# Peptides against a protein of PDB entry 4N3Y, part 35

Target 1, 83 residues: chain A of PDB entry 4N3Y
Amino acid sequence: ETRDQVKKLQLMLRQANDQLEKTMKDKQELEDFIKQSSEDSSHQISALVLRAQASEILLEELQQGLSQAKRDVQEQMAVLMQS

## One batch from the design tools (peptide; made by RFdiffusion4, then SolubleMPNN)

Design b1_p12_6_s4 (from b1_p12_6, 6 letters changed)
Fold by OpenDDE base, seed 2:
Structure b1_p12_6_s4 (fold): chain B 83 residues (1-83), chain C 83 residues (1-83), chain A 12 residues (1-12)
Amino acid sequence: as target 1 above (83 residues)
Amino acid sequence: as target 1 above (83 residues)
Amino acid sequence: SSAEQLVQQALA
């Protein structure tokens, strides 16, 4: 009966629409999650990069200092050997 | 004393190097995490997009069916009124 | 997507 068919199709249409809306919402939530996650991680990585850069600078300075200290010790030893 | 300074700087250099290596490792791990997370989410979103597309097609078909059913009911009513 | 929006509008 056509009337019964109409009612069935109306129900199916509502169900399909509900499913579509749900899927759209889920998709949006995932997109937002990715965006937020990427932003958060980007900030974290940036902080670590800065930390690494600071360490690199420190290492360079310490290497220079160590080299100078070694030279100073060597010069001291040379003086001691000559006295 | 210069000798003591050398030893102190050696320790500091080792510590700085350890920190640098740790930071580099941490950075790499975070980058890998982001990459993997993005790939996983991308696949998930793709699946949802396909699901949404299927729903869209279904809705279109159901709309057409519903419209036809409504027309059929209307025609039936017209026939009944004429008999 | 634009298609999803159009469907939603048609059903509204």
Scores: peptide ipSAE 0.093, ipTM 0.475, DockQ to the pose 0.083
Fold by OpenDDE base, seed 4:
Structure b1_p12_6_s4 (fold): chain B 83 residues (1-83), chain C 83 residues (1-83), chain A 12 residues (1-12)
Amino acid sequence: as target 1 above (83 residues)
Amino acid sequence: as target 1 above (83 residues)
Amino acid sequence: SSAEQLVQQALA
């Protein structure tokens, strides 16, 4: 019966629409996730770069200190040998 | 006594060197971590982009299906009203 | 720095 067929098609239409809305939402959530993830990663990387830079500065300072210490030892050794 | 001073300085030198080596290692580990993290993030983002594209295709298909269903309902309604 | 270069390369 035609009326029954119409009812069936209307149901299918509603179901299809529901699925469409769900898919649209899923897509939006995915896009939001990607955006947020990218921002978070960027910030994290930036912070880590700063830490690496701090380490680099420390390395340079330590190298200078080591060199100075070496020189000081050499100087004291020279004094010792002369005594 | 000069000899004692030399011994002290030698100890300081060794300690400084140890710290230097440790810092160098830490820096390398940090660099490795950043590299690995970046690669992982890149791959993850790429995968998510592909999923988003798949969702987009599905949305288009659903829209087409919905439109067709709507037309079918309209056609059947017309037949019903004529009977 | 090496770290900065790594980051720039990864983001390029």
Scores: peptide ipSAE 0.122, ipTM 0.467, DockQ to the pose 0.219
Fold by OpenDDE base, seed 5:
Structure b1_p12_6_s4 (fold): chain B 83 residues (1-83), chain C 83 residues (1-83), chain A 12 residues (1-12)
Amino acid sequence: as target 1 above (83 residues)
Amino acid sequence: as target 1 above (83 residues)
Amino acid sequence: SSAEQLVQQALA
């Protein structure tokens, strides 16, 4: 019986070791994934922010252009009316 | 000719306005996407961090179990040898 | 973890 108990405990020890190794691997994979995901997200967000900033500049330019065009139309209309 | 110039400028003004509206929409969509992406990433990262922490706790428990199991095996072996 | 490595070494 004692011999059987020893064998059982040895098996349990091996099983525990296997589980430990597996869990260590899983933990490491999760840590790596978190790191990679954070980096990828940060890079993508930065790129999109830059794109949004470029669009903002374009919007301001278009606004200026529209304002000028409006003034030009008004001026031309004034000339036309005085013709 | 002046009349034609006015008509041309009016068309250009309308086109500029259309482009402005489109660009404003695009900018807003990008800003919304950035916000949503950041929130989603943050939530996912937080969840994965919690999972990693749970795995760490399990690893520590397994370590304790292994240590105890090893001691138990050694004790049983000692008993067996003294039998 | 260093502790985990020590456990693995003890079991090897």
Scores: peptide ipSAE 0.064, ipTM 0.470, DockQ to the pose 0.035
Fold by OpenDDE base, seed 3:
Structure b1_p12_6_s4 (fold): chain B 83 residues (1-83), chain C 83 residues (1-83), chain A 12 residues (1-12)
Amino acid sequence: as target 1 above (83 residues)
Amino acid sequence: as target 1 above (83 residues)
Amino acid sequence: SSAEQLVQQALA
């Protein structure tokens, strides 16, 4: 009868609300996780990029030093051959 | 003398080259890591975004159901009061 | 979500 039907509908409403709230929480947690993960990744990547750039500078310096050393060796060998 | 100096310079050159090669490897590994990490993160985030969007759809459906249930309860209560 | 907020408001 009507009373029983109302009770059933009230239960369904409560269940729907509970599921809604649960899903809202899950969604929020997921969004927070995505945000945090993205930020952490961004920071990590930025730090690694800086490290890579520092390595690039070092490589360029080594390249210059190597070139100079090569020239110096060549000059010294020339002197040796001439003496 | 000159010979000893040449030997020293040759050693320095070899050492510089070894360091250069090592740094090149390190840089490449870092770049590869960054690339892979970025791609993995992108895929993960995309999947999580899809999940969040699915949750949004569910929430909208629950909203509709909740609204309908509310109306049904109100109607049934009205019938009850009229009988 | 605005929709989520509306639902909660409707239930309040």
Scores: peptide ipSAE 0.077, ipTM 0.476, DockQ to the pose 0.041

Design b1_p12_7_s2 (from b1_p12_7, 8 letters changed)
Fold by OpenDDE base, seed 4:
Structure b1_p12_7_s2 (fold): chain B 83 residues (1-83), chain C 83 residues (1-83), chain A 12 residues (1-12)
Amino acid sequence: as target 1 above (83 residues)
Amino acid sequence: as target 1 above (83 residues)
Amino acid sequence: SRELLEEAQSLL
């Protein structure tokens, strides 16, 4: 009985070790996936931020142009009224 | 000539305003997209973190089990040698 | 490995 018990425990130990190694691998894969996903998201967000900044610059330019155009129209109307 | 110039400037003003409004809309859509993308990534990462934590718990349990099993085998071997 | 998890959690 004792000998059989030892053999059983040895088997259980081997099985536990195999499962442990598998679980360690799975955990590592998950960690790597999280890291990669975070990097991908970061890069994508960075690109979008740059695009937003470009749009902001264009928006400011258009606002300035619009304001100037309005002033130009006002000036020309004043000249027209004086003619 | 002056009257024609005023009409031209009025047209340019309208066109500039239309483009400005379009650009503002595009910028807003981009900002909304960035926000949504960030939220989606955050939720996904959170789920993965929880999964990693579950794996860590299992790993710790297996490590403890493995250590105990090793001790049990050693104890049984000692008993066997004394018999 | 815990450091990676902490980094990931810091993004939340």
Scores: peptide ipSAE 0.057, ipTM 0.487, DockQ to the pose 0.222
Fold by OpenDDE base, seed 3:
Structure b1_p12_7_s2 (fold): chain B 83 residues (1-83), chain C 83 residues (1-83), chain A 12 residues (1-12)
Amino acid sequence: as target 1 above (83 residues)
Amino acid sequence: as target 1 above (83 residues)
Amino acid sequence: SRELLEEAQSLL
């Protein structure tokens, strides 16, 4: 019966449309997630880079301090040797 | 007493060196973390991009299917009208 | 939407 065929196709069309809408939504959510994830990661990396740079400055200061401390010890030892 | 001063400075030097070693380790761990995090995020994003692309293909197929289904329904309705 | 994906892909 042709009418039944039409009804069946109409149902299939509705089902397909529902699936399309769902898929479009899922795609959009995925795109939004990618964007947000990228932004979050970028910000986190930036923060970590700044932290690493701060550590680099500290390392340079420590290295200078160690070098100076070594010189100071050597100087004091020289004074001690003169006594 | 100069000897005591030398001993104190030697201790300070050891402490500073320990701190330097710790800081160097911490910096390296941070750099490794940044690298790993970036790689992980990149891979995750790549996977999600592929997933989104697959969804795009599916959407195109669904759109074509819907268009065809619509035509099929119209054709069947025309047949029914001729009866 | 496509532009967003292109931007994401450009980061890879």
Scores: peptide ipSAE 0.054, ipTM 0.487, DockQ to the pose 0.197
Fold by OpenDDE base, seed 1:
Structure b1_p12_7_s2 (fold): chain B 83 residues (1-83), chain C 83 residues (1-83), chain A 12 residues (1-12)
Amino acid sequence: as target 1 above (83 residues)
Amino acid sequence: as target 1 above (83 residues)
Amino acid sequence: SRELLEEAQSLL
């Protein structure tokens, strides 16, 4: 019966539209999550990169200072042996 | 006319189902992207943390070495002044 | 080596 078939199709269409709306909302929430997660990760990585760079600079300065101090002691010992 | 209305509703249902299928696929792709991005970010942050920790350990060793070297030179100079 | 830093910086 055609009328019953129309009623059935109207119900199926409403169900499909409801599911579509839910899925579209879920998709939007995931996009928002990706955006926020990307920003948080970027900031965290930036902070770690800056910290690592600062440590490397200080490391190089200390290595140079230690090398110079060793050379200075060696030179002083050489002067003592010559006196 | 009821037959024409049935034909129209069948078309609308097919269109809604096609859009639903596309949206569900897009959602799945975003979920897969989030999973992969999270794993990549975690590994990258872990590597940076390990590198920063290694640099900090070496920094402390160099600072101790430099401090000891300075003390040793000062002690040697004191001995020279006493002789 | 600064390869890790360069890789991290490229993502910012």
Scores: peptide ipSAE 0.038, ipTM 0.380, DockQ to the pose 0.544
Fold by OpenDDE base, seed 5:
Structure b1_p12_7_s2 (fold): chain B 83 residues (1-83), chain C 83 residues (1-83), chain A 12 residues (1-12)
Amino acid sequence: as target 1 above (83 residues)
Amino acid sequence: as target 1 above (83 residues)
Amino acid sequence: SRELLEEAQSLL
């Protein structure tokens, strides 16, 4: 009777230990995943931000170029009108 | 001669404008992508953090259970030894 | 580790 009780408790203890080890492994895998995902996302966002900034500079240059080109066309039209 | 120059400049202006419009669209798409990617990553990280926290709680409970079970086994062994 | 969880939470 008591011996059976002890054996039952020993089995329960082993089962609990197995579950603990599994859960510890799962937790570590989650931590590793979060870390890697965070690093990957950070790098991707940084790259995209730089790309957006480059595009912004290009847009500003193009806007200036358009303004100048417009002035050039208008000036040449004036020359043409007088020739 | 001058007329040809004007026509050339007008064409260049149209080409520059087309490129500007394209670049503006591309920039907006990048901004939208960054925003969406950031939101998606934030949600994923949040979910994983909560999952890890749940696992941590379970680990603590299992550790307590193991300690108690160990004590129970030792106590029952003592009873058995005296019977 | 708790430190990693704190780092992850800091990103939110």
Scores: peptide ipSAE 0.056, ipTM 0.488, DockQ to the pose 0.216

Design b1_p12_7_s3 (from b1_p12_7, 7 letters changed)
Fold by OpenDDE base, seed 3:
Structure b1_p12_7_s3 (fold): chain B 83 residues (1-83), chain C 83 residues (1-83), chain A 12 residues (1-12)
Amino acid sequence: as target 1 above (83 residues)
Amino acid sequence: as target 1 above (83 residues)
Amino acid sequence: PRELLEEAQSLL
């Protein structure tokens, strides 16, 4: 019966529209997620890079300190040997 | 006493060396983390982009389907009106 | 004692 066919198609249209809306929303959310995730990662990485740079400076200072400390020990030992 | 000074400096050297080693390790871990995080994010984003592209195709198909369904309903209604 | 100091210095 044609009337029943029409009703069926109307239902299918509604269902398809619902699916379309859902998919459009999901797509938008995904795009937003990609953007946000990229930005967040970029910022985090930048912060970590700065942290690594700070650590590099600290390492240089420590190396210098160690070298100086070694020299100081050697000097003091030399004094000990003379006494 | 000079001997005590030497002993103190030796301890300080050991402590400084321990700190140096720790900091070197921490720096390396941080660099590794940055690299891994970037790679992971890149891969995840790429996958999400592909997913979004698939959704785009689906949306196009749904839109086409909706248009066709609408036409089908209209055609069936026209037949109904003629009977 | 001096020998010990020389040894210690060699370890630095």
Scores: peptide ipSAE 0.021, ipTM 0.459, DockQ to the pose 0.012
Fold by OpenDDE base, seed 5:
Structure b1_p12_7_s3 (fold): chain B 83 residues (1-83), chain C 83 residues (1-83), chain A 12 residues (1-12)
Amino acid sequence: as target 1 above (83 residues)
Amino acid sequence: as target 1 above (83 residues)
Amino acid sequence: PRELLEEAQSLL
């Protein structure tokens, strides 16, 4: 009868709504995860960039030091040649 | 003697230069890795965002459909009551 | 939810 049909539909509607709410929650959790992951990755990348920049400065200093050392060796060779 | 010292210094200088070049290469590889990783992550995040947006639209449609179904059930109940 | 809604609609 129609009354039974209505009751069935009400139940199905409730079940559908429950599933909808669950899906909405799952979606929100996924969005939160993406947001957190993005922020973490951004911070990690920034830290790595800073580290790389620091290394670059150090390498430049070493390069300059090596160039100077080369010049010093050449000077010593010149002294040796005139001796 | 000074000549032997010069030769030793030349060798050390060469070794230091080799190490410098290796370190420079390693630095470049790291920078390339960071760049690639960042791009890949960016693309992945963008894809996930699009997927989430599509799901949001679908959920909104389902919500509207469920609301309509609820109204239809209520209408059927009203018809039943007056019968 | 789609299947439930479709089934519900089919009964209306």
Scores: peptide ipSAE 0.090, ipTM 0.466, DockQ to the pose 0.020
Fold by OpenDDE base, seed 4:
Structure b1_p12_7_s3 (fold): chain B 83 residues (1-83), chain C 83 residues (1-83), chain A 12 residues (1-12)
Amino acid sequence: as target 1 above (83 residues)
Amino acid sequence: as target 1 above (83 residues)
Amino acid sequence: PRELLEEAQSLL
């Protein structure tokens, strides 16, 4: 019966459209999540890199201090040996 | 007193070295953390991208189904109008 | 896709 077939196809079309819209929404949510997650990770890593850079500066300062202290001990020892 | 000065400088040298080693360890831990965090995020994002791709395939299938259903309704309507 | 549905449904 053609009339009944048309009605059936209209129902199928509505159902397909509803599922399509749902799937489109789900895909968009996933894309947004990926974007946000990537941004969050990038920001966190950037902050940690800056912290590591600060630690590197401190390391350089401490290395210089250590080297200078060593020289100072050597110099004082030389003076002591002359006395 | 030179002898006391030498002892003081030796202590300062030991303290500086201890702090240097600690700071080096801390820096290494931060670098390792950054590396691990980046890898974890990369893997997670890759998995989500694959999921989004699967959703895209489903979207394409649903769009084709919707278009076909529309054509089927039009064809059945044409037959009905001829009767 | 919503427009396609509306067009199809408007045929009847």
Scores: peptide ipSAE 0.078, ipTM 0.472, DockQ to the pose 0.020
Fold by OpenDDE base, seed 2:
Structure b1_p12_7_s3 (fold): chain B 83 residues (1-83), chain C 83 residues (1-83), chain A 12 residues (1-12)
Amino acid sequence: as target 1 above (83 residues)
Amino acid sequence: as target 1 above (83 residues)
Amino acid sequence: PRELLEEAQSLL
């Protein structure tokens, strides 16, 4: 009977080891996935940030242009009224 | 002609603003996604770590049990040889 | 853990 117990324990030990190794592998894969996912997302975010910045610059330029254009129109209208 | 330019610039300004707002929204959504994804993954990793730890404990227990069982077998065999 | 298993098995 004791011998049978030893054999049983050997099997259980093997099973436990297999489970442990599998779990460790799964954990590692998940960590790797997170790392990769984070890097990929970070790159996307960076690209979007740059695009947003470009749009902001454009907005500022257009605002200036619009303001100037308005002033030009007003000036031309004033000149026309003088003559 | 100048009036036409003003109108054109107004349109461009509106378009630029729309693009900017959209980009900002997209960026925010992406950041939120990353945050949520990271949290979810972190929880999974934690669970796996705990499982791995449990398996490790089991391995240690089984190792002790196996060692003891072996000793018990050896002792019983020795007793049998004496009689 | 693998080493632990090997150690346990080596006892027999």
Scores: peptide ipSAE 0.097, ipTM 0.453, DockQ to the pose 0.026; fails the geometry check

Design b1_p12_7_s4 (from b1_p12_7, 8 letters changed)
Fold by OpenDDE base, seed 2:
Structure b1_p12_7_s4 (fold): chain B 83 residues (1-83), chain C 83 residues (1-83), chain A 12 residues (1-12)
Amino acid sequence: as target 1 above (83 residues)
Amino acid sequence: as target 1 above (83 residues)
Amino acid sequence: ARELLEEALSLL
């Protein structure tokens, strides 16, 4: 009976539309999540890079200070030796 | 007393070296953390991208199916009308 | 070491 076949196809069409809409929503949510996750990670990593750069500056300062301290000790030893 | 000054400077030098070593370690740990965090995020995002691509394929299949279903319904309606 | 960080950032 063709009439019943049409009804069946109409139902299938509605079901397909519902599934399509759901999948479209899910896909969009996933893409949004990926985008947001990437941005969040980028921000966190950027902050840590800045912190690492601060540590690098400190290291360079410490190296300079250590070199100067070594020179100062050597100078004082020289004073002791000549006296 | 110069001798005591030398001793003080030697202590300062040791302390500076200790601080330098500690800071070097901390910096390295931070860099390692950043690298690992980035790799972990990259892997996670890659996996999600693949999932999104799968959803995209499904959407295209659903769209095709929906179009065909629409045509099928139209054809059946035409059959009903001519009979 | 800086190159490693730059590479890590480039992955995002």
Scores: peptide ipSAE 0.042, ipTM 0.470, DockQ to the pose 0.136
Fold by OpenDDE base, seed 4:
Structure b1_p12_7_s4 (fold): chain B 83 residues (1-83), chain C 83 residues (1-83), chain A 12 residues (1-12)
Amino acid sequence: as target 1 above (83 residues)
Amino acid sequence: as target 1 above (83 residues)
Amino acid sequence: ARELLEEALSLL
């Protein structure tokens, strides 16, 4: 009886250890995935931020051009009125 | 000559304004996309963190079980030696 | 607008 119980417990111990190691691996893989996913997203967002900044530069240039064009039209209209 | 120049400038002004509005829309869409993408990633990561925490609980339970099983085996071995 | 982008990045 005692010997059989010992053998049973030894088996249970081995099984528990195997499961523990598997779970440890799974946890590590999950953590690695989280890290990598976050890094990938961060890089992608950073690239998009740069594009947004480029668009902002273009917007500012266009606004300046628009303002200048408006002034030019006004000036030419004034000349036209004097002619 | 002057009248023709004014008309040309008016056209250029309209074209510039149209382009400006388009670019403003494009920038806004990009910013909205960045925001949404970040939110989606954040939610996904949060869910994965919860899963990792669940795995951690299981790991702790398994470690406790493993330690107990080891002690049980040792105790039964001691009994066996005395018999 | 830039602040919104910074906030978005901070979520990661």
Scores: peptide ipSAE 0.042, ipTM 0.470, DockQ to the pose 0.179
Fold by OpenDDE base, seed 3:
Structure b1_p12_7_s4 (fold): chain B 83 residues (1-83), chain C 83 residues (1-83), chain A 12 residues (1-12)
Amino acid sequence: as target 1 above (83 residues)
Amino acid sequence: as target 1 above (83 residues)
Amino acid sequence: ARELLEEALSLL
């Protein structure tokens, strides 16, 4: 009967609305996740960049040290040869 | 003696060079990691954006369906009232 | 190297 059909459609409508609300929440969570993930990655990468920059400083210092050490060895060798 | 000093400096030079090479590799690995991490995050975010877009399509369909269902219920109610 | 890193950061 028509009455039962209406009741069925009302139930279907409720179910559809529930699904809609769920999907809206899921979409929002996805968008929030995307934003947060991007921010987290950006911060992590920034920290790693700083670490890499620190390594660059160390490398430059090591290069300078190695150059000086080489000169020192050469000087000492010269002294040795003069003895 | 000077000879021993030279030998010591040569060892120090070797050690410093080893450290330099290690640090150079570490720096390169960091840079590669940063690049890969960024790419991975970008791809993940892109996939999530596509998922969100699919959800948007579903939401639009659900909204349309709900509107139609509402109309159908109203029509059936009208028929019921006429009986 | 720094330019490459800055480019990578710009992707986010």
Scores: peptide ipSAE 0.039, ipTM 0.471, DockQ to the pose 0.169
Fold by OpenDDE base, seed 1:
Structure b1_p12_7_s4 (fold): chain B 83 residues (1-83), chain C 83 residues (1-83), chain A 12 residues (1-12)
Amino acid sequence: as target 1 above (83 residues)
Amino acid sequence: as target 1 above (83 residues)
Amino acid sequence: ARELLEEALSLL
């Protein structure tokens, strides 16, 4: 009868609402995870960029130092040959 | 009457099912995004790690070269003083 | 070389 149909639909509606609540919670957790993961990766990449840039600077300084040292030795050799 | 209650509950159930379908689709899209984002970030970080490591190796080689050059100059100076 | 690193950061 119609009364039994009402009871059945009430049950189905409760089940649908329970599933909706669960799915919405899971969605929120995924959104929070994406947000946190993006922030963590951004910080990690930024740190690696800074380290790589610092290494590049030091690399260039050492190259310049080596070139200058070579020039200084050549200058000393020239002075000795002229004496 | 009971008949009207049935019709009302049928409408509410359809609305709940529509919302459930939408939420489940959104959840799936977020899962796919997380998967893709994780892969992209992993590749990017790996590339930066390799670059940083390559720079570190070259930095150490230059430091060793500079130390060797200094020793070679000192050896030449010693030979000249002994002649 | 720095330009490549800046480009990598911009992709985040």
Scores: peptide ipSAE 0.021, ipTM 0.368, DockQ to the pose 0.485

